# Peptides against a protein of PDB entry 2QAS, part 81

Target 1, 120 residues: chain A of PDB entry 2QAS
Amino acid sequence: PPEDLMQYEAMAQDALRGVVKAALKKAAAPGGLPEPHHLYITFKTKAAGVSGPQDLLSKYPDEMTIVLQHQYWDLAPGETFFSVTLKFGGQPKRLSVPYAALTRFYDPSVQFALQFSAPE

## One batch from the design tools (peptide; made by RFdiffusion4, then SolubleMPNN)

Design b2_p22_4_s4 (from b2_p22_4, 6 letters changed)
Fold by OpenDDE base, seed 5:
Structure b2_p22_4_s4 (fold): chain B 120 residues (1-120), chain A 22 residues (1-22)
Amino acid sequence: as target 1 above (120 residues)
Amino acid sequence: SAEDAALAAEIAAAQAQFDALF
């Protein structure tokens, strides 16, 4: 087949990453996501720009899934990454995740799912 | 903890649902 020199798939993936960013911005707005919407976000823990507690990231050497439903705080969706506070073992932990590190995005309430190729 | 276990179960269930969509 013809060679794609335009990188259309990459452009499409970047556009879809924009969906995640937009959804997180909705989640960060006052009142959070409209019920029953909630988000499962999976990312490569060793991707460039991912930061968080060493003990937590060490527990998930490949991928980690976080849930944004009831137990999250200070969600801050930036232009290239988002940060959020979650509780693990009862203790608040701050995570920062570049959108480029994402591999899955899922809203079970409407079965909306996105899959991404993240840096290896 | 019980909370962590419950969350893990929810994540596992969501992952299974996700896999069924792809």
Scores: peptide ipSAE 0.341, ipTM 0.836, DockQ to the pose 0.787
Fold by OpenDDE base, seed 3:
Structure b2_p22_4_s4 (fold): chain B 120 residues (1-120), chain A 22 residues (1-22)
Amino acid sequence: as target 1 above (120 residues)
Amino acid sequence: SAEDAALAAEIAAAQAQFDALF
């Protein structure tokens, strides 16, 4: 088959990552997500740029899923990564996740799902 | 903790639903 020198598949994947960024920006706006929308976000914990407590990330050596519904604070969606505070064992933990590290995005309320190929 | 266990169960359920879509 002919060689794709434009890398259209990668371009399409980046566009879809933009959906996640846009959704998080909606979530970070005053009032948060419109009920009953909420987000499950899965990412590779060893991907470049992922930052958080060592003990927490060590507990999830491959992938980790976070839930943005009732228990999250200070969601800050940037252009290349987002950060958010979650509670584990009652203690607040700050996570920073590049969009490039994402592997799954899911909104159960409307069964909207995206899957991404992240660096292994 | 109990809260952590409940959250883990919710995540597992969501993951199962996700897998069924692909």
Scores: peptide ipSAE 0.344, ipTM 0.838, DockQ to the pose 0.790
Fold by OpenDDE base, seed 2:
Structure b2_p22_4_s4 (fold): chain B 120 residues (1-120), chain A 22 residues (1-22)
Amino acid sequence: as target 1 above (120 residues)
Amino acid sequence: SAEDAALAAEIAAAQAQFDALF
């Protein structure tokens, strides 16, 4: 087939990543997500730009899933990445995750799911 | 911790649901 010089697949992926960004911006707004909406976000922990406590990331050498429901703080959805504070073992941990590192996005309340290709 | 275990279980359940959608 003809060569795609427009990179449509990449554009489509970016658009879908935009859904995640938009959802996180809603979550970061006052009052958070409208109940019962909550988000499960999976990402490649070794992807470029992923940042967090070494002890935490070392426990998840491939992928990690975080839950944004009732226990998250200082959610900051940027244009290329988002950061959020979560508690693990009762300790607050700050994570920064580029949208490009995402592999899954899921809202069980409405069974909305997205899957992404992320760097290996 | 117990909270971590409970969270892990919730995540596992969500992941299973996710997998079922694809």
Scores: peptide ipSAE 0.347, ipTM 0.839, DockQ to the pose 0.785
Fold by OpenDDE base, seed 1:
Structure b2_p22_4_s4 (fold): chain B 120 residues (1-120), chain A 22 residues (1-22)
Amino acid sequence: as target 1 above (120 residues)
Amino acid sequence: SAEDAALAAEIAAAQAQFDALF
């Protein structure tokens, strides 16, 4: 097929990343997500802009999945990235994840799934 | 910890479900 100079696929992916952002904003609002909704978010740990405890990220050299259901605090969904506090080994860890780093988004309550191409 | 292990199992299960959707 002809070369796509419009980069429609990239546009579509960016639009779908907006779904994740919107979902996180709902989660961050007072009252959180309506039950039984909860989110599994997978991202490339070495993508630009990803930040968190080195010891934690080192355990996940490629991708990491976090769960936003019962054990998360201070969810802050920004325009280009979100940050959240999770407990690992009983210790609170602050993660910052650009939406561009996402590879998977899943809400098992309604089996809503999105898959993204992310930076190497 | 036990909590970490349980969480890991939940993530694995969710990942399997995710894969089945594609």
Scores: peptide ipSAE 0.333, ipTM 0.834, DockQ to the pose 0.782

Design b2_p22_5_s1 (from b2_p22_5, 13 letters changed)
Fold by OpenDDE base, seed 5:
Structure b2_p22_5_s1 (fold): chain B 120 residues (1-120), chain A 22 residues (1-22)
Amino acid sequence: as target 1 above (120 residues)
Amino acid sequence: SDLERERQQAEEEEAARRALLE
């Protein structure tokens, strides 16, 4: 098969990651997401750039899913990664996740789903 | 109460998260 020198598949994947970034920016805006929209975000916990409490990440050696609906604070969607504070067992934990680490994005309110390949 | 409602919502959110991990 001919070689794709344009790398269209990679460009398409990056564009789709842009959807997640845009959605998070909406979620971070005053007032948050318009109800009933909420986000399920899955990412590889060992991917480069992922950071958070060691005790938390150790519970999810492969990947974990976070829910942005009722319990999230200080969501900061940057250009290459986002950070957010979530409560686990009643304790606030700060997570930082590069968009490149994402493997799944889902908004159950409209059944919108995206899947990605993420490097370790 | 408001506190109870917030707790319930948090539990529902947590349950939903766990369900996706199963």
Scores: peptide ipSAE 0.053, ipTM 0.642, DockQ to the pose 0.077
Fold by OpenDDE base, seed 1:
Structure b2_p22_5_s1 (fold): chain B 120 residues (1-120), chain A 22 residues (1-22)
Amino acid sequence: as target 1 above (120 residues)
Amino acid sequence: SDLERERQQAEEEEAARRALLE
């Protein structure tokens, strides 16, 4: 097949990552997500820009999934990454995840799913 | 009550989270 010098597939993937960003912005807005919407977000823990407790990230050397429904705080969806506070073992942990690190996005309430290729 | 429902939902969320992380 012809060589795609425009990298349309990558552009399309980035556009879809924008869906996650938009969804997170809705989740961060006053009132949060409209019930019963909630988000399952999976990302590569070793991807560049991922930040969080060393012990937590070490526990999940490949991928990690976080659930944003009832127990999340200070969700801050930036332009290139989002940060959020979640409790693990009863302790609040701050995570920062670049959208580029995402591998899966899922909203089970409407069975909406997206899959992405992320840096290994 | 609403509080009880919220508690139950939180527990379900945590269970789901754990399952996905295993």
Scores: peptide ipSAE 0.056, ipTM 0.636, DockQ to the pose 0.068
Fold by OpenDDE base, seed 3:
Order: sequence, then structure tokens, then C-alpha cells
Structure b2_p22_5_s1 (fold): chain B 120 residues (1-120), chain A 22 residues (1-22)
Amino acid sequence: as target 1 above (120 residues)
Amino acid sequence: SDLERERQQAEEEEAARRALLE
């Protein structure tokens, strides 16, 4: 097939990552997401820029899914990454995840799903 | 409890994965 020198697929993926960013910005606003909306976000834990407690990331050596519904705090959606505090084993843990590390995005309330290619 | 929530999150994660692939 013809060679795509424009890399349109990569452009499309970047645009779709913008949907996740926009959704997180809505979630970070006062009052949070409008019920029953909530987010399942999956990312590669070894991707560049991913940051969090070593014990937590070691428990999930490949991919990890976080749920943003009722138990999340200080969600900060930046331009290239977002950070959020979640509880694991009763302890608050701060995670920082670049949008480029995402592999899945899902809102069960409306069955909206996105899949992404992330760096190895 | 924390254990129950973590279990539920794992189950819902699997459900979400299936929904995406189907």
C-alpha cells in the first residue's frame, strides 16, 4: 500500500487523547463528573513519565487501571499529563500519568471506549 | 472495605476490557 508520510494515524491518536484530557478536566471541576459518569483509565506503568509509589507500580508491572468515580482527590489534568490521589490499602497514593502512556479509556455509564497505542 | 473496593475495581476493569474488545 502507499506509504503515509503524513502519519495521519498518529495525528488521529493525538486528537483522541485530547478527549481524555477534556474528560479529566470536567472531572476536576467543582462537583466532579455528572452522575452516573465515571472513568476507567488504563496505562502502561513503565512508560516514560509515569510516576508513583514504587510498591504500587511494582505490583502492576505492565498495565494498571484506575477508577475515577467516588474515591479520588486532587485531580490535576495538565497539558501533557494528569495527576491524582487514590487510595490503595487504605493509604492515599499520588499518581502522575502522561496522556501518552494511556492504553484504554472507558466510561461505563454510556459505554464510551477508546483504545490507544502506548510506548513500550 | 478497601479489600472489597479493590476487588470490585478489578472486576470492573475486566468488564471494561471485554467491552472494548467486543
Scores: peptide ipSAE 0.081, ipTM 0.697, DockQ to the pose 0.116; fails the geometry check
Fold by OpenDDE base, seed 4:
Parts: sequence; C-alpha cells; structure tokens
Structure b2_p22_5_s1 (fold): chain B 120 residues (1-120), chain A 22 residues (1-22)
Amino acid sequence: as target 1 above (120 residues)
Amino acid sequence: SDLERERQQAEEEEAARRALLE
C-alpha cells in the first residue's frame, strides 16, 4: 500500500487521547461521573512524566491499572497529564500520569474501550 | 453503616483492579 506521510493513524490516536481527557474532566466535575460509569485506566509506569511514590511504581514495573469509581480523590485533569489520589494498602498515594503514557482506557458500564501506543 | 459500605466498595474496587492485572 502507498506510504502515509500524513501519519493519519497517529492523528487519530491523539484525538482519541482527547476522549480520555474529556472523560476525566467529567469525572472531576462536581458530582463525578454519572452512575454507573467508572473508569479503568492503564499506563506505562516508566513513561516520561509519570510521577508517584517509588515503592508503588516499583511494584508495577511495566504497566499499572487504576480504577476511578468509589475511591479516588482530588482528580485534576490537566491538558497534558492528570493527577489523582488513590489508596493503596490503605495509604493515600498521589499519581501524575501524562495522557501520552496511557495504553488502555475502559468503562465497563458500557463496555467502551480504547487502546493506545505508548513509549516503551 | 455507611463507613462499612465504603470499606466494602473499596475492597471490591481493589479486587477489580487486581483482576485486570492478572
């Protein structure tokens, strides 16, 4: 097939990352997500820009999945990354994840799924 | 109690997270 010099697939992926950003902004709004919507977000823990407790990130050397449903606090979806507080082992941990680090987004309530290519 | 419900929900959420990682 002919070579795509426009890189349309990459453009499409970037657009879809925008869906995640938009969804998180809805989740961060007063009242949170409309029930029963909730989010499973998977990201590369070693990707540039990922920030969090070293002990936690070390436990997940490749990918980590977080669930935004009942136990999440101070969700702050920025333009290039989002941050959120979650409890692990009963202890609150702050994570900052660039959208570029995402590999999967899933809302099981409607079985909506997105997969992304992230830096290795 | 509401606190117990929250605890149970947290446990279920954690279990779901682990399930996806397996």
Scores: peptide ipSAE 0.051, ipTM 0.638, DockQ to the pose 0.076

Design b2_p22_5_s2 (from b2_p22_5, 13 letters changed)
Fold by OpenDDE base, seed 5:
Structure b2_p22_5_s2 (fold): chain B 120 residues (1-120), chain A 22 residues (1-22)
Amino acid sequence: as target 1 above (120 residues)
Amino acid sequence: SDLEEEERRAREEEELRRRLEE
């Protein structure tokens, strides 16, 4: 096939990552997500820019999924990454995840799913 | 099919949610 100098596939991927960003911004707004919407977000734990507790990240050497439904706090969706506080083992932990690190987004309430490629 | 795959993933995610909520 001919060479794509426009990089349309990359542009499409970036646009779809924008959906996740927009969804998180809705979730961060006062009142949170409209019920029964909730989010499953999967990301590469070793991707550039991912930060969090060492013990937690070491437990998930490849991918990690977080659920944003009932137990999350201080969700801060920035332009290139989002941060959120979640409880692991009963203790609050702060995670920071670039949108570029995402591999899957899913809202079970409406069965809406997105998949992304991320650096290994 | 895509539907079957999503249904499978939904079941797996439900199990994951239960573990995360413990």
Scores: peptide ipSAE 0.029, ipTM 0.594, DockQ to the pose 0.061; fails the geometry check
Fold by OpenDDE base, seed 2:
Structure b2_p22_5_s2 (fold): chain B 120 residues (1-120), chain A 22 residues (1-22)
Amino acid sequence: as target 1 above (120 residues)
Amino acid sequence: SDLEEEERRAREEEELRRRLEE
């Protein structure tokens, strides 16, 4: 097959990561996501730039999924990463995740799914 | 189907999230 010197697939993947960023920015806006939209976000916990509670990250050494529906606070979607406060064991913890660390994105309300390759 | 698998995973992940919040 012809050699793709443009690397279109990589460019498309980057664009799709932008979908996640845009969705999170909508979620962070006043009023949050329009119901019944909510987000399942999976990421590599050991990826560069991931930060959060040590006990939690140690408990899930490969991948972790967070749910953004009713129990999240101070969602801050930046240009290269997002941060959010979630409760673990009843305690609020701050989690920061680069978009490059994402492996899966899913909105079950409309069955919209994305999958990504993330560096280890 | 792929969608059914995603829905199943979503339910499992929701259960996991509940455990984390307990």
Scores: peptide ipSAE 0.033, ipTM 0.638, DockQ to the pose 0.079
Fold by OpenDDE base, seed 1:
Parts: sequence; structure tokens; C-alpha cells
Structure b2_p22_5_s2 (fold): chain B 120 residues (1-120), chain A 22 residues (1-22)
Amino acid sequence: as target 1 above (120 residues)
Amino acid sequence: SDLEEEERRAREEEELRRRLEE
């Protein structure tokens, strides 16, 4: 088959990552997500750009899933990554995740799911 | 952890939704 020099698949993947970014921006807006929407976000913890508490990341050597529903604060969806404060063990901790590190996005309220290929 | 509890609540909410829609 002909070589795809346009890299359409990669462009499509980036577009889909854009959906996650857009969703997070909605979540960060005043009032948060419209009920009953909430988000499950899975990412590679060792991916480039991922930042957070060492103890937390060490606990999840491969992937971890965060839930944005009732207990999240200061969600800041940037253009290349988002950051959010979540409680682990009762302690608030800041986590920064590049969109490129995502492997799964899911909104149970409407059973909307996306899967991505992320760097190992 | 708070994360785990959050996930649990999310699952419970989803289950409730499904039941109500059936």
C-alpha cells in the first residue's frame, strides 16, 4: 500500500486528544462539568512531561487513572498539558499530565470512551 | 485513598444510571 506521508493517523489521534483538552476546559469552567458528566483519565506515569509527587508516581509505575468528579481542585488545562490537585491519602497533591501521555479517556455518564497510543 | 473512593462513587453512579434507564 502507498506510504502515508501525510501521517493522517497521527493527525486523527491529535484531533481526538483535542477532545480531551476541550472536555477538561469545560470541566475547569465556572460550575465545573454539567451533571452527571465526570471523567476518568488514564495516562502513562513515566511518559515525558508527567510530573507529580515521587511517592505517588512510584506507586503507579506504568499507568494510573484519575477521576474528576467530586474531589478535584484548581484544574488548569493548558495547551500541551493539564494540571490538577487531587487528594491521595487525604493529602492534596498537584499532578501535571501532558495530553500526549494519555492512554484512555472515559465519561461514564454517557459511556463515551477514547483510547490513545502513548509513549512507553 | 481519596482517588479510590472517587472511582468507587463514579462506578456506583454509573450503575445507578444504568438501572434507571432499564
Scores: peptide ipSAE 0.035, ipTM 0.622, DockQ to the pose 0.883
Fold by OpenDDE base, seed 3:
Structure b2_p22_5_s2 (fold): chain B 120 residues (1-120), chain A 22 residues (1-22)
Amino acid sequence: as target 1 above (120 residues)
Amino acid sequence: SDLEEEERRAREEEELRRRLEE
């Protein structure tokens, strides 16, 4: 096929990443997600821009999944990354994840799933 | 199916996540 100088596939993938961003913005709004919606977010822990506790990230050197349902605080979805506070070992930890680092998004309440390629 | 695999993976990761919260 002819060379795609528009890079439509990349644009489409970016648009789908926008779905995750939009979903997180809904989750961060007052009242949170409407029940029973909740989010499973998987990301490459070594991707550029990922920030969090060293002990935690070292424990999961490839990918990690976080669940945003009831045990999360101060969700802040920015334009290029989101940050959230989660408890690990009973202690609150701040995690920052660029949308570009995401590999999977899933809402089991409606069986909605997205997959992404992410840099290593 | 891809959906079934996703559900399985999500459940496995959720279990792992819950252990971290203990």
Scores: peptide ipSAE 0.030, ipTM 0.641, DockQ to the pose 0.099

Design b2_p22_5_s3 (from b2_p22_5, 12 letters changed)
Fold by OpenDDE base, seed 2:
Structure b2_p22_5_s3 (fold): chain B 120 residues (1-120), chain A 22 residues (1-22)
Amino acid sequence: as target 1 above (120 residues)
Amino acid sequence: SDLEQERLEAEREEAARREALE
């Protein structure tokens, strides 16, 4: 097949990761996401740049899914990664996840889904 | 699949609710 010198797939992936970033920025705004929107975000826990409590991440050797709906705090969507505080076992934990580590993004309210390939 | 996604949603939603109730 013809060689894609434009690398369209890579461009598309970058653009789609931008959707996640934009969605998180909306979620971080005052008042949060407009109901009934909420986000399920899955990421590779061993991907470069992922950080959080060792005891927590050790429970998820491959992937982890977090839900941003009613119980999240200090969501900070940066340029290359986002950080958020979530409760686990009743205790607040801070997670930092590069957008490049994401493997799935889903908003069930409108059944909007994105899937990504992330390095180990 | 959609079915797998539904399972994940249910699991995560239940977990989130449990955490919220603590």
Scores: peptide ipSAE 0.043, ipTM 0.634, DockQ to the pose 0.069
Fold by OpenDDE base, seed 3:
Structure b2_p22_5_s3 (fold): chain B 120 residues (1-120), chain A 22 residues (1-22)
Amino acid sequence: as target 1 above (120 residues)
Amino acid sequence: SDLEQERLEAEREEAARREALE
């Protein structure tokens, strides 16, 4: 098949990652997401740029899914990554996740799902 | 599949509830 020097598929994937960014910005606004909307976000824990407590990341060596509904704090959606505070073992932990590390995005309230190819 | 998604949601929701209670 013809060689795609424009890399259109990558462009399309980046555009879809923009949906996640936009959704997180809505979630970070005062009042959070409009009920009943909430987000399940899955990412590769070993992907470049992923940051968090060593013990936590060690517990999830491949992928990790976080839920943004009632128990999340200080959500900060940046241009290339987002950070959020979640509780694990009763202790608040800060996670920083590049959008490029995402593998799945889901909002059960409207059954909206996205899947992505993430770096190993 | 729907079943796989439902299982994931239940699992994550349970974990979230557990953490909220601690």
Scores: peptide ipSAE 0.034, ipTM 0.616, DockQ to the pose 0.065; fails the geometry check
Fold by OpenDDE base, seed 5:
Structure b2_p22_5_s3 (fold): chain B 120 residues (1-120), chain A 22 residues (1-22)
Amino acid sequence: as target 1 above (120 residues)
Amino acid sequence: SDLEQERLEAEREEAARREALE
């Protein structure tokens, strides 16, 4: 097969990661997401750049899914990663997740889904 | 699949209810 010097597949994947970034920026805006939209985001917990409480991440050695609907605070979507505060056992925990660590994005309100390959 | 999504949603919904009761 011919060599793809343009790296189209990589460009396409990066563009799709841009959808997640854009969606999170909408979620972070005043008023949040328009109902009934909400987000299920899955990521590799051991991927480079992922950070959070060690006791929490140790409970999810491979990947975990966070839901952004009613129980999230201080969502900060940057250009390369986002951070968010979620409650676990009633305690607020701060997570930082690079977009490159994502493996799944889903909005069940419209059944919109994206899947990604994430490096470890 | 839709089935996998439904199971995930149900699990997360149950977790959310548990958190709300604590």
Scores: peptide ipSAE 0.045, ipTM 0.631, DockQ to the pose 0.067; fails the geometry check
Fold by OpenDDE base, seed 1:
Structure b2_p22_5_s3 (fold): chain B 120 residues (1-120), chain A 22 residues (1-22)
Amino acid sequence: as target 1 above (120 residues)
Amino acid sequence: SDLEQERLEAEREEAARREALE
């Protein structure tokens, strides 16, 4: 097949990552997500820009999924990454995840799913 | 992974318990 010098697939993937960003912005808005919407977000823990507690990330050498439904705080969806506070073992932990690190997005309330290619 | 699934299940279960206690 012809060589795609425009990298349309990558552009399409980035556009879809924008859906996640938009969803997170809605989740961060006053009142949060409209019930019963909630988000499962999976990301590569070793991707560039991923930040969090070393002990936590070390437990997930490849991918990690977080759930944004009942117990999340200070969700801050930026333009290139989002950060959120979650409790692990009863202790609040701050995670920072670039959208480029995402591999899966899922809202089970409406069975909406997206899959992404992320750096290994 | 099994570990990830275990965490997710535990989290949802904990959230549900909290909701029930509120």
Scores: peptide ipSAE 0.114, ipTM 0.648, DockQ to the pose 0.099; fails the geometry check

Design b2_p22_5_s4 (from b2_p22_5, 11 letters changed)
Fold by OpenDDE base, seed 3:
Structure b2_p22_5_s4 (fold): chain B 120 residues (1-120), chain A 22 residues (1-22)
Amino acid sequence: as target 1 above (120 residues)
Amino acid sequence: SDLEEEEKRAEEEEAERQRLLE
């Protein structure tokens, strides 16, 4: 097959990661997500740039999923990563996740799903 | 599947967060 020197597939994957970034920007706006939209975000916990409490990340040594629906705070969707505060057992935990670490994005309200290949 | 179990866990954690604020 012909060699793709443009790397179109990688461009397409990056564009799809852009959907996640855009969705998180909507979620970070005042008023949050429009109901009934909510986001399931799955990421590799050992991927480069992932940051959070060591005990929490140790509990999920491969992947973990977070839900952004009603209870999330200080969501900050940057250009290369997002950070968010979530309570676990009542304790606020700050997570920082590069978009490159994502493996799945899902909004069950409209059954919209994206899957990504993240580094091991 | 592992994904389904993980999503279920995440949903349960969200539910817990909601309950703790009520």
Scores: peptide ipSAE 0.285, ipTM 0.816, DockQ to the pose 0.137
Fold by OpenDDE base, seed 2:
Structure b2_p22_5_s4 (fold): chain B 120 residues (1-120), chain A 22 residues (1-22)
Amino acid sequence: as target 1 above (120 residues)
Amino acid sequence: SDLEEEEKRAEEEEAERQRLLE
């Protein structure tokens, strides 16, 4: 097959990462996401730029999924990464995740899913 | 699948966070 010198697939993937960013910005707005929308976000925990409590990340050596629905705080969707506070065992923990580290995005309310290739 | 199990875990974790407020 002909060689794709434009690398359209990569460009498309980057555009789709923009969907996640946009969704998170909606989630960060006053009042949060419009019900019943909520987000399942899966990411590579060892990807460059991922940061959080060592005890938490060590429990998930490969990938981790978080849910943003009712109990999330200080969601800050930046241009290259987002950060959010989630309680684990009642303790608030701050996570920072580059969009490039994402492997899956899912909104079960409308069965919308995206999958991404992420750095190992 | 591993993904489904991880999502289930995450969902249960969210549920737990909600219960702790009650």
Scores: peptide ipSAE 0.298, ipTM 0.821, DockQ to the pose 0.138
Fold by OpenDDE base, seed 4:
Structure b2_p22_5_s4 (fold): chain B 120 residues (1-120), chain A 22 residues (1-22)
Amino acid sequence: as target 1 above (120 residues)
Amino acid sequence: SDLEEEEKRAEEEEAERQRLLE
């Protein structure tokens, strides 16, 4: 079959990443997410642009999942990445994750799931 | 699966955050 020089699959993936961005913007709005909605976000911890505490990222060398439900602070969904503060063991940690680093998005309240191919 | 285990871990971490708040 001929080569897809348009890279439609990549375009589709980027469009779906837009859903995550939009969902995070809703989560960042005053009052947070409408209950019972909550977000499971999985990402490659070694992907370009991912940043956070060394101890935390070292603990999860491949992928990690974060839950945004009741305990998250200063969620800032940017154009290309989002940042959020989460407490681990009572200690607040700031994570910055490019949308391109995402491998899975899941809202169990309505069983909505998206999967992505992310670079290493 | 690895995904299920990781999601479970994340859920437990959220639960811990709730417990520490109490």
Scores: peptide ipSAE 0.302, ipTM 0.824, DockQ to the pose 0.114
Fold by OpenDDE base, seed 5:
Structure b2_p22_5_s4 (fold): chain B 120 residues (1-120), chain A 22 residues (1-22)
Amino acid sequence: as target 1 above (120 residues)
Amino acid sequence: SDLEEEEKRAEEEEAERQRLLE
């Protein structure tokens, strides 16, 4: 097969990661996401740049999915990563996730889904 | 699938967070 020196697939994936970033910026705005929109975000927990409570990440050694709907705080969507506070067992935990660590993005309200390759 | 199961887990976790307020 011919060699793609332009690396179009990588460029396309990066562009689509921009959709996630944009969606998170909407979610971070005052009032949050417009109902009934909500986000399922799946990421590799051992990917470079992922940070959070050790006990929490240890529970999910490969991938973890979080839901951003009604109970999330201090969502900060940066240019290369986002951070968010979620309660687990009633305790607030801070997660920081690079967009490059994402493997799936899903909004079930409109059945919009994206899949990404992530570093091992 | 494993993905679907993980998404269900996440959904249930969100539901639990909601129930704690009720």
Scores: peptide ipSAE 0.303, ipTM 0.824, DockQ to the pose 0.138

